Peptides against a protein of PDB entry 1IK9. Designs and how they scored, part 49

Target 1, 211 residues: chain A of PDB entry 1IK9
Amino acid sequence: MERKISRIHLVSEPSITHFLQVSWEKTLESGFVITLTDGHSAWTGTVSESEISQEADDMAMEKGKYVGELRKALLSGAGPADVYTFNFSKESCYFFFEKNLKDVSFRLGSFNLEKVENPAEVIRELICYCLDTIAENQAKNEHLQKENERLLRDWNDVQGRFEKCVSAKEALETDLYKRFILVLNEKKTKIRSLHNKLLNAAQEREKDIKQ
Target 2, 207 residues: chain A of PDB entry 1IK9 as posed
Amino acid sequence: MERKISRIHLVSEPSITHFLQVSWEKTLESGFVITLTDGHSAWTGTVSESEISQEADDMAMEKGKYVGELRKALLSADVYTFNFSKESAYFFFEKNLKDVSFRLGSFNLEKVENPAEVIRELIAYALDTIAENQAKNEHLQKENERLLRDWNDVQGRFEKAVSAKEALETDLYKRFILVLNEKKTKIRSLHNKLLNAAQEREKDIKQ
Target 3, 195 residues: chain B of PDB entry 1IK9 as posed
Amino acid sequence: MERKISRIHLVSEPSITHFLQVSWEKTLESGFVITLTDGHSAWTGTVSESEISQEADDMAMEKGKYVGELRKALLSVYTFNFSKESAYFFFEKNLKDVSFRLGSFNLEKVENPAEVIRELIAYALDTIAENQAKNEHLQKENERLLRDWNDVQGRFEKAVSAKEALETDLYKRFILVLNEKKTKIRSLHNKLLNA

## One batch from the design tools (peptide; made by RFdiffusion4, then SolubleMPNN)

Design b1_p11_7_s4 (from b1_p11_7, 4 letters changed)
Fold by OpenDDE base, seed 3:
Structure b1_p11_7_s4 (fold): chain B 211 residues (1-211), chain C 211 residues (1-211), chain A 11 residues (1-11)
Amino acid sequence: as target 1 above (211 residues)
Amino acid sequence: as target 1 above (211 residues)
Amino acid sequence: ELEEFEKWLKE
């Protein structure tokens, strides 16, 4: 089961932060349980897949698009843009929310809730979930931080080896050319010496023929 | 101001999770505010630096060591080892906790709390803090994940360049030696040819003198 | 190999 808790403000009680918990299995489209609390009282309702489908049809909206709007309204809370307005009657236990589009507001959905008999249990469970989520996220953060530090070290090590390899390649090329030039110069000197000996031998023969 | 919320179990109410919030400025040693809640009622007390010092002295414990035990008891909650046992009287508003060491338990500290008149406000603020902490930790997780993915790409890029550099160094060495051998063989052939010409010239001179 | 090559070059 997945769940999301968001803070919302009710039009009827704008000074009091309320908390909206939505819980679902796999997809919000398959239905969900909605829980509202003010930290003293709690209210819960179950919304079925059929109700979601009916609301989408009544709005002449494609189901996936409607569920996308439900996700934005119910799982993100009142975003900074006040795009969604929340209303709740404690007397009727009727919860409804509106989407604000420029100068026009329209009802996006409505839910009949029931007052929870033991709100303290719901509040405790909600706080437990928050604390568990914090602990899980902290453990993930510590893991990611350690991996990040490992990857940075590994990157520095490979970078240093790469730079050494580049320098070693250039040094090797230079050294091999120097050695090659030295040996070639020795062979060129030997060739020159042999050529001079041949020229001298030819000149001596020409002198011996001239007696 | 720093704060930590932990779940605890009271000896008097072992079936009901309680929440212990501790808030402090800079160091727990300088004093703190302790808040206990069961999701319906809340109790708060202020502990001064002087009270912490007095409890450390009464226990014949060094202050830093005592604060270290307070930190383990009050900020970690009931760890899996049940090292700390929590007691609270709703009638007297007296909170005390014990450290369990093998077969011996001793009182580590005690606080007089006051019942909060508006527990819903404390509970709402506590939930708000949990939600804010979740959001902050999520943002940090997303950032660290993106950095981790970047570092992994950068590592793979440098590793691939390094492997290419190693292969290029080996190929360069092999190519330079092959070229060197070819040029040297040409020079050796020329030296051999010149030596043979010199030997033939010497043999012809020896024939001409015998003639 | 390099030492043998250097030897063969001097030879």
Scores: peptide ipSAE 0.024, ipTM 0.848, DockQ to the pose 0.027
Fold by OpenDDE base, seed 4:
Structure b1_p11_7_s4 (fold): chain B 211 residues (1-211), chain C 211 residues (1-211), chain A 11 residues (1-11)
Amino acid sequence: as target 1 above (211 residues)
Amino acid sequence: as target 1 above (211 residues)
Amino acid sequence: ELEEFEKWLKE
């Protein structure tokens, strides 16, 4: 079971934060349980897949698109854009919500709810779910933080090895060139010396021919 | 203001999860506000630094150690060890808790609470705090996840550059040796050729003298 | 290898 709790404002009670809990199995399209609370009273309704399909048909909207709008309305917690208006009658237990576009508002959905006999149980269970979610998210955060610290250490280790490799490559090139220049200079000096000896021997032979 | 909500079980109502909210400024030692709720009723009390000091003195416990025990009792949510027992009288509004050790239970603290006139406001605000904490922790999780993915990419990039540097170092060494061997072999061949020319010139001179 | 090469170079 998946669950989302959001805070909403009812048009009838704009000063009192209400909480909208939606619970579903795998997909919102398969139906869901909606729970509304003001922290004192609670109201619950079950919405079937057939009701979702009927509402989509009545709106002349493709079911997947309609479910996408339901997800935005019911699960997002009305984002700062107030795109969704929520209405509830405590007398009729009729819940409906509208999508507010620039030039048009239209009803997106409506549900009959029932007043919960023991709202304290629903509220306690809702708070428990919030506390469980906090604990799970804290454990995930601590794990991700430890992984980040590990990855940062591993990155620094490889970076330091890389810098040593670069420096060692440059040092190797410089050392090899220096050694080879020395040896080449020795061989060039030896070639020059032998060439001079050959020239001198040829000059001596030319002197010996000239008596 | 720092705040912690935990679930507790009262000895008087073990089947009903209660929620213990503790709010404090910077340190628990400076005093705190304690709020208890069952999801229908709420009770609040303010505990001063002087009361904490008096309770520590009455227990003959060092204040920092006592505050450490308060933190474990009131903020930890009774961990799976049931080390702390919570008691509350709805009639007297007297809240007290005990630390259960292997052979001894002792009272750790006691507070007078007052019944909140509008518990729904306290409960709504508590749920709002839970939802805010969930949203903050989700945002932290998403951030840490993105950082982990970044650090992993950066690690793979440096690792790949390091491997290329190692291979390039080995290739450079091999290429330099090959090039230098070729040049040195040319110089050695030239030296040998010049030496043979010198020997031949000396042998021809010795023939010319014997002639 | 490098020492043998240096020896070969001196030769």
Scores: peptide ipSAE 0.024, ipTM 0.848, DockQ to the pose 0.026; fails the geometry check
Fold by OpenDDE base, seed 2:
Structure b1_p11_7_s4 (fold): chain B 211 residues (1-211), chain C 211 residues (1-211), chain A 11 residues (1-11)
Amino acid sequence: as target 1 above (211 residues)
Amino acid sequence: as target 1 above (211 residues)
Amino acid sequence: ELEEFEKWLKE
């Protein structure tokens, strides 16, 4: 089961933060359980897949688009843009919400909720879920932090090896050229010496012929 | 201000999860505010630095060690080892907790709490803090995840450059040797040719002298 | 190989 808790403001009680809990299986399209609380009382309702389909049809909206709007409204809380307005009557237990656009406002959905007999249990369970989520997110943060530290070390190690490889390549080239120049110069000197010996031998022969 | 919320079990109400909120400035040693709630009622008390010091002295314990035990008891919740037992009387508003060791149990501390007149406000604020903490931890997780993905890309890029550098070093060495062998073989051939010309010239001279 | 090559070159 997936779950999201958000804070909302009700038009009827704008000074009191309410908490909207939505629970669903795999997809919000398959239906969900909605719970509203003010920290003292709680109200819960079940919304079926058929109700979601009917609301989409009544709105002449494609179901996937409608569910996309439900997700934005119910799972994100009231974003700072007040795009969604929430209404609840404690007397009728009727919950409804509207999408506010620049030129048009319309009801996106409505739910009948039932007052929870033991709101303290629902509130405790909600706090437990928040604490569990904090603990899980902390464990993920610690894991990601350790992984970042590992990756940074591994990067520094490879970077250092790469820099050494570049320097070693340049040093190798320089050293090889120096060694080969030495050997080539020795061979060049030997060639010059042999050429001079040949010239001297030819000059001596020309002297011996001239008697 | 620092804050920690934990869940605890009271000896008097072992079937009902209670929430222990501790709030402090910089260090728990400087004093703290403790809040207990069952999701319906709330009780709050202030513990001063002087009370912490007095409790440490009464226990004949070094203050830093005592604060270390307070931190374990009050900020970690009841760990699975039941090392800390929590007690609360709703009638007297007296909260006390014990450290349970194998051979000895002792009272670690006690606080007088006051019943909160508006528990819903305290509970709403507690839930808000949990939701804020979840949002902050999610933002940290997303940041760390993006950083991990960056570091992994950077590692792969440097690793690939390093492997290319190693291969290029080996290829450079091999290519340099091949080029130098060619030039050296040409010089060796020239030396051999000149040496043979010298030997032939010497043999011709020896024939001319015998003639 | 390199030492043998250097030897062969000196020769």
Scores: peptide ipSAE 0.024, ipTM 0.848, DockQ to the pose 0.027; fails the geometry check
Fold by OpenDDE base, seed 1:
Structure b1_p11_7_s4 (fold): chain B 211 residues (1-211), chain C 211 residues (1-211), chain A 11 residues (1-11)
Amino acid sequence: as target 1 above (211 residues)
Amino acid sequence: as target 1 above (211 residues)
Amino acid sequence: ELEEFEKWLKE
């Protein structure tokens, strides 16, 4: 089961933060349980896949688009742009929400809720879920932080080895060329010396023929 | 202000999860605000630095050690080892907690709380804090995850460059030696040819003198 | 290796 808790403001009680819990299996399209609380009272309703389909049809909206709007409204809360307006009657237990566009506001959905007899149990369970989520996210954060620190060390180690390899390659090339030049110069000197000896021998032979 | 919310079990109500909120400035030693709720009622008390010092003195415990125990009891909740037992009287609003050791249980601290007139406001604020903490931790998790993925890519890139540098160093050494051997062999052949020409010229001169 | 090569080159 997936779950999301959001803060919402009701039109009837704009000064009192309400909490909207939505719980579903795999997809919001398959239906969901909605729970509303003000920290004192709680109200719950189940919305079936059939009701979601009927609401989409009544709105003449494509089901996937409708579920997409439903997800934005119910799981994000009223985003900072007041795009969604939430209404709830405590007398009728009727919950409805509107999407506010620039030129048009329209009812996106409506649900009949039932007042929970023991709201404290719902509130305690909601707080427990929040605390569990905090603990899980903290453990994940600590793991990711340690992994980041490990990866950074590993990167620095490889980077340092790479820089040493580059420098060692340049040094090797320079050293090999220097050594090669020394040996080649020695061989060139020997070749020049041997050529000079050959020239001298030829000149001496030409002198000996001329007596 | 720092804040921690924990689940606790009261000896008087072991089936009802209570929530213990502790709020403090910089250090728990400087005093704290404690809030208890069952999701219906709430109780709050302020504990001063002087009261913490007095409790430590009454226990004949070093203040730093006492604050360390206080931190473990009040901020971790009852850890899985039932090391701390929490007691609360709704009639007297007296909250106390014990540390359970193998052979001794002792009262670690006690606080007079006051019943909150509007518990719903405290509960709403507590849920708001939990939701804010979840949102902050989620944003941090997403950031750390993206950073991990970046660091992993950067590590793979440098590792691949390093391996190429190692291979290029070995290839450079091998190529330079091969080229050097070719040039040296050419020079050695030329030296041998010149020596043979010198030997032949000397032999011809010795024949011409004997003639 | 390089020292042996230098020796072989001098020889």
Scores: peptide ipSAE 0.023, ipTM 0.848, DockQ to the pose 0.026

Design b1_p11_8_s1 (from b1_p11_8, 3 letters changed)
Fold by OpenDDE base, seed 3:
Structure b1_p11_8_s1 (fold): chain B 211 residues (1-211), chain C 211 residues (1-211), chain A 11 residues (1-11)
Amino acid sequence: as target 1 above (211 residues)
Amino acid sequence: as target 1 above (211 residues)
Amino acid sequence: LLDELATEDLE
């Protein structure tokens, strides 16, 4: 089961932060449990997949789009732009929310909630979930931090090896050419020496013919 | 101001998870505010630096060590080993905690708490802090994840360049040696040819003398 | 360079 807790402001009690918990299995489309609390009282309702489908049909909205709007409204809370307005009557236990656009506001959904007999248990469980989520996220952060540090070391190691390889390639080329030139010059000197010996032998033969 | 919320179990109410909030400025040694809640009621007390110092002295414990024990007790909650036991009387509002060792339990500290008139406000603020902490940690996680992905790409890029450099170095050495051998063999052939010409010239001269 | 070094005929 997935869960999201968000803070919301009710039009009826704008000075009191409320908390909206939504719990669902796999997808919000399959239905969800909604819990509202003010830190003293709690109210809970269950919304079925059939109710979600009916609301989408009543709105003449494609179901996936409607569920997308529900996700934005119920799981994000009131975004900084007051795009979603939440209303709740403690008397009727009727919860409804509206999407506010520039020129039009429309009801996105409504739910009947029931007052929880033991709100303290719901509040404690909600706080426990928050603390567990903090601990999980902290452990993930510590892991990711260590992984970043490892990856940075590994990058530096490979970079240093790469730079050494580049320098070694250049040095190898230079060294091989230098060695080759030395050997080649030795062979050129030997060729010149042999050529001079041939010229001298030819000159001596021409002298012997001239007595 | 720093804050830590932990879940604890009271000896008097072991079936009911309580929440212990500690708030302090810079260091726990400078004093702290402690808040206890069961999700319905809340109790708060303030502990001064002088009280912390007095408790350390009364225990004949070095202050830094005592503050270290306070940090473990109050900021970690009951660890899985029940190393710290928490006690609270709702009647006297007296909170105390003990460190349990194998052969000895000793009182680590005690505080007078006052019942909060509006516990719902304290609970709402506590939940808000948890939600803010979740959001901050989530944003940090997303950042660290993106940084890991970047570092991994950068590592792969350098690794690929390094492997190409290694292969290019080996190929360069092989190619240069092959080319050098060809040129040297040409010069060796020329040397052999000139040597044969010298031998022939010497043999012709010896024939002319015998003639 | 290699080709130049190879083609130096002994004048």
Scores: peptide ipSAE 0.029, ipTM 0.850, DockQ to the pose 0.622
Fold by OpenDDE base, seed 4:
Structure b1_p11_8_s1 (fold): chain B 211 residues (1-211), chain C 211 residues (1-211), chain A 11 residues (1-11)
Amino acid sequence: as target 1 above (211 residues)
Amino acid sequence: as target 1 above (211 residues)
Amino acid sequence: LLDELATEDLE
C-alpha cells in the first residue's frame, strides 16, 4: 500500500491547514482511500476504480490523463501554483476539488466522505506514518551519505593512482631517452674514431707509395 | 529552534500511542518545551534551565550526564529496549518518566504540563512539522542520490583514464625500445663495417710489406 | 634491452 499525506487549504476554512491523506494499492487508478483531517475531526471515503473511470468519462477526459490530474491534485496538495482548489462541506461531507487554469476553472473530482467516529485514532496513525517515513528517510539519508563518502574515497584513490601513472609515464620516457642518448653517443664516438683510423691508414698508405 | 517528535506509550494508556514533542534552542540544557498529545488532546509545559539543573542536583547526577539521559528519554522515546517508562496523569497534568535498569528503576524527571485549549492547532502544527521534515529529507536524499551518481560517473571517468594511461605507458615503452633498437643496430652495423675496413686495410698493408 | 644494446659486440 502506498500513502501520501499533503497539506491543503479548504476554500471554506482557508486559515486552517487541513491534511489530505490518500492511500492506494500500486496505482491510484485502481482506487484509493481519501482521508481529510483538521487535527480534530477526520473524514474518510473510498473511491473505487469504477468511480474514477466514471468521473473521467463524465469529464470527457482520457483516463490516464484524469488519473494524472488526480495524482497532481491529491498527492501534492494545491502545489506552489495554487492550481488546485479544495472544497469540503462538513454538513454534506461532500469533498470536491477544482483545477484552476488561467482562463478556465473546472471541477476535477468530487467525493462523498464519512465522518470518522474516532478521529484521534486516524490522527495518531497519520502521525505514526509521518514519523515512520521520517525515520526511513533518515536511514536512507545516512546510507546515501556513507555511500557518498565511500565513492569520494574511491575517486580520490583512483585519481591518485592516475596521477602517479602520468608521472611514471613521463619519467619513463625521460629515463629511456637519457639512456638511449648515452648509448647512441658512445656508438657515434666509436664510429668517429674508426673513421679517423681509416683516414689515417689511407694517408699512411699514400705516404708509403710515395719513396 | 530544534524539535524532535517521538512516539511514547504511557503506563496508564499502553494501547494508545502518544506523541512527545520536545522543542529547544541550541541545547536541551538551556531548557525546552514539551508537548504531549494523543491525537485529540494536547498538553504542554516549559522546562527551564534552572529546573533541569535542580532535577540534576536532586538526583545527585552530573548535569551533563542528566541532560544526556533527558536527551535519550525525550528525543528517542522509550527506545527499542524500553529503557524509559512514561507516566502522565490527565487529572494532575503531571508527567514523569523513569529509567529502567536491570536491577533498579528510578525517576529520571517530572514536569507539570498544562492542557492546551486548542489541541487541534498543536496537532496540525505537529503534522505540518512532520510533513516539512519529510520534504526536507526527501530533497536531501534526492540531492545525495544525484551526487552519488555524479561521483560514480567521475570515478568511472578517472578509472578509464587510468587504464588508458597504464596501456599508454606500456605502449610507449615498447615503441621507444623498438625505435632505439633500430637506430642502435644501424650504428652497430656501421661500426662493424668500419672495423672490417680497418682489418682489410691492415691485411693489405701486410701484403704490400711482404711483397 | 638498452643495457644489452649498450654492450658492444665489437670486441
Scores: peptide ipSAE 0.027, ipTM 0.849, DockQ to the pose 0.620
Fold by OpenDDE base, seed 1:
Order: structure tokens, then C-alpha cells, then sequence
Structure b1_p11_8_s1 (fold): chain B 211 residues (1-211), chain C 211 residues (1-211), chain A 11 residues (1-11)
């Protein structure tokens, strides 16, 4: 089961932060349980997949688009600009929410909730879920931090090996050229010496022919 | 201000999860505010630095060690094995906790709490803090995940450059040796040709002298 | 290899 808790403000009680919990299986489209609390009282309602479909039809909205709006309204909490307005009557236990656009506001959905008999249990379970989520996220953060530190070390090690490889390549090239020049110069010197011996032998022959 | 919320079980109400909130400035040693809640009622007490010092003295415990035990008891929640036992009297508003060792249990500290007049405000603020902490930790997780993905890309890029550098070094060495052999063999051939010319010239001279 | 290429001097 997936769960999201959000802060909302009710139009009737704008000074009191309410908490909207939504719980669902895999997708919000399959239905969900909504719980509202003010930290003293709690109210819960179950919304079926058929009710979601009916609300989408009543709104003349495509179901996927409607579920997309439900996800934004119910799971995002108060987004930055009051795009979603929440209303709840404690008397009727009727919860409804509106989408506010520039020129048009419309009711996006409504639910009948039931007052929870033992709100303290719901509140305790909500706090437990928050604390569990904090612990899980902290463990994930610690794991990701250790992985970052590992990856940084591994990067530095490979970078250092790469720099050494570049330097070793340049050094190898330089050393091979130096050694080659030495050997080549020896061969060039031998060629010059042999040419000089040939020239001297030719000059001696020309002297012997001239007696 | 630093804050930690933990789940505790009271000896008097072991079936009902209580929440222990501790708030402090920089160090727990400088004093703290403790809040206990069952999700319906709340109790708060302020513990001063002087009270912490007095409790340490009364226990004949070094202050730093005592604060270390307070940190483990009050900030860790229920550690794995029931090392810390929590007691609270709703009648006296007296909160105390014990450290359970193998052979010795002792009272680690005690506080007089006051019943909060509006527990819903305390509970709402506690839930708000939990939701803020979740959001902050989620943002940190998303940042660390992006950094991990970046570091992994950077590592793969350097690794690929390193492998190319190794291969290029081996290819360079092989190519240079092949080129050097060609040039040296040309010079060796020229040396051999010049030696043969010198030998032929010497043989012709020896024929002319015999002639 | 370079040293071997050097030592095959034609005596």
C-alpha cells in the first residue's frame, strides 16, 4: 500500500493546519482511503474505483485526466499558489475540494467521511508512519552518501591512473625516439666512413694509372 | 534549534505508542524541552543545564557521560534491546526513565512535565515537523541520487579514456618499432652495398698489381 | 629490440 500525508488548510478553519492522508494500492485510480485530521479529531472515508469513475463522468472529464487532478490535489499538499481549495463540514462530514483557475473555479471531487471513534490511534499511526518514513529516508541518504564517497574515490583513482598513462605514453615516445636517433646516427656515421674509404681508394687508383 | 522525535513505550501503557519529542539548542547539555504525547494528550517540560548538572551530580556520574546517556535514552527511541525503560504518571505528571543493564537497573533521569492545555496544537506542530523533515530528506535524496548518476558518468568517461590511452600506448610502441626497423634496414642495406663496393675496388687493385 | 638493432653492425 502506498501512502501520502499532506498539509492542507480548510476554508472553514484556515488558521488550523489539517493533515490529509491518502492511502492506495499501486494506483490512485483503483480507489483510496482518505483520512483527515486536525490533531484531535479524525475523519476517514473510502473512495472506490467506481466512485472515481462516476466523479470523472459527472465532471465530463477523461478518467486519466481526472485521476491526474486527484493526484495533484490530494497528494501534493498545498502547491505554491492556492490552486486547490479544501472544504470540510464537521457537521455533515462532507469533504470537497475545488480547482481554482484564473477565470474558473470548479469542484474537483467530494467525499463523505466518517468521524473516527478513536482519533488518537489514527494520529499515533500517522506519526509512526512519518517516523518510519524519516528513518527509511535517512538510511537511504546514508547509503547514497557512502556511494557518492565511493564513486568519488574510484573516480580519483582512475583519473590518477589515466594521468600516469598519459605521462608514460609521452615518456615512452620520447625515450624511443632518443634511442632510435642514437642508433640511426651510428649507422649514418658508418655510411659516411665507408663513402670516404671508397673515395680514397678511387683517388689512389687514379694516381697509380698516372707513372 | 535541533529536534528529535522518538517512539517510546511506557511501562504503564505498553500497548500505546507514545511519542517523545526533545528539542535543544546545539547540545543537549545546554538544556532541552521534552514533550510527551499519546496522540490525544500532551505533556511538556523544560530541563535546564543546571538541572542536567544536578542530576549528573546526584547520580555521581560525570556530566559528559550523563549527557551521553540522556542522548541515547531520549534521542534514539527504543533501541533494539529494552535498555531504556520509560515511566510516566499522568496523575503526577512525573516522567522518569531507567537504564537496564544485565545485573543492575538504575534511574537515569526524571522530569516533572506539565499537561498541555491545547494538545492538538502540539500534535499538529509535531506532524508538521515530521512532514518538513520528510520533504528535506527527500530533496537531499534526490540531490544525492543526481550526484551519484553524475559521478558514475564521470567515472565511465575517465575509465573509457584510460582504456583508450592504454591501447594507444601499445599501438604507438608497436608502430614506432615497425617504422624504426624499416629505416634501420635501409641504412644496413646501404652499409652492405658500400662494403661490397670497397671489396670490389680492393680486388681490382690487386689484379692490376699482379698484372 | 633497439639494442639488438644496434649490435648487428657489420663487422
Amino acid sequence: as target 1 above (211 residues)
Amino acid sequence: as target 1 above (211 residues)
Amino acid sequence: LLDELATEDLE
Scores: peptide ipSAE 0.032, ipTM 0.851, DockQ to the pose 0.571
Fold by OpenDDE base, seed 2:
Structure b1_p11_8_s1 (fold): chain B 211 residues (1-211), chain C 211 residues (1-211), chain A 11 residues (1-11)
Amino acid sequence: as target 1 above (211 residues)
Amino acid sequence: as target 1 above (211 residues)
Amino acid sequence: LLDELATEDLE
């Protein structure tokens, strides 16, 4: 089961933050449980897949698009743009929400909620879920932080080895050329020496022919 | 201001999860505000630095050690080890907690709380803080995840460059040696040719002298 | 190898 809790403002009680809990299985399309609380009272309703489908049809909206709007309305909380307006009557237990566009506002959905007999239990469970989520997210943060520190060390180690490899390649090239020049110069000197010996031997032969 | 919310079980109401909020400035030693709630009622008390110091003295405990025990009791929640026992009387509004050691249990602290007139406001604020903390932790998780993915890419890039550098170093050495051998062999061939010409010239001279 | 290439002087 997935769950999302958001803070909302009701048009009827704009000074009192309410909390909207939505719980669903796999996809919001398959239906969901909605719970509203003001921190004293709680109200719950179940929305079936059939009701979601019917509302999409009544709106002449494609079901996937409608569910996409439900996700934005019910799972995002009231973003700072007041794109979604929430209404609830504590007397009728009727909850409805509207999408506010520039030129048109329209009802996106409505639910009959029931007042929870023991709101404290619902509130406690909601707080427990928040605390569990905080603990899970903290553990994930600590894990990701440790992994980032590891990856940074591993990067620095490879970077340092890479720099050493670059320097070693340049040094190898320089050293090999220096050694090669030495050996080559020795061979050139020997060639010159042998050539001079041949020239001297030829000059001596020319002298011996001239008695 | 720092804040911690924990779930606790009261000895008097072991079936009802309570929530203990502790709020403090910089250090728990400087005093704190404690708030207890069962999701319906709330109770608040302020603990001063003077009270913390007095309790440490009355316990004959060093203040830093005492504050360390307060942190474990009040900020960890009841860990699975039941090391800390929480007691609260709704009638007297007297809250006390004990540390349970193997052979000795002792009272670690006690507070007179006051029943909050509007517990719903305290509960709403507590839920708001939980939701804010969840949002902050989620944003941090997303950031750390993106950094982790970046660091992994950067590591793979450097690793690939390093492997190319190693291969290029080995290839350079092999290529330079092959080229050097070709040039040196050419010089060796020239040395051999010149040496043979000298030997032939010497043999011809010896023939001419015998002639 | 370079040292071997150096020492193969025909005496």
Scores: peptide ipSAE 0.033, ipTM 0.851, DockQ to the pose 0.615

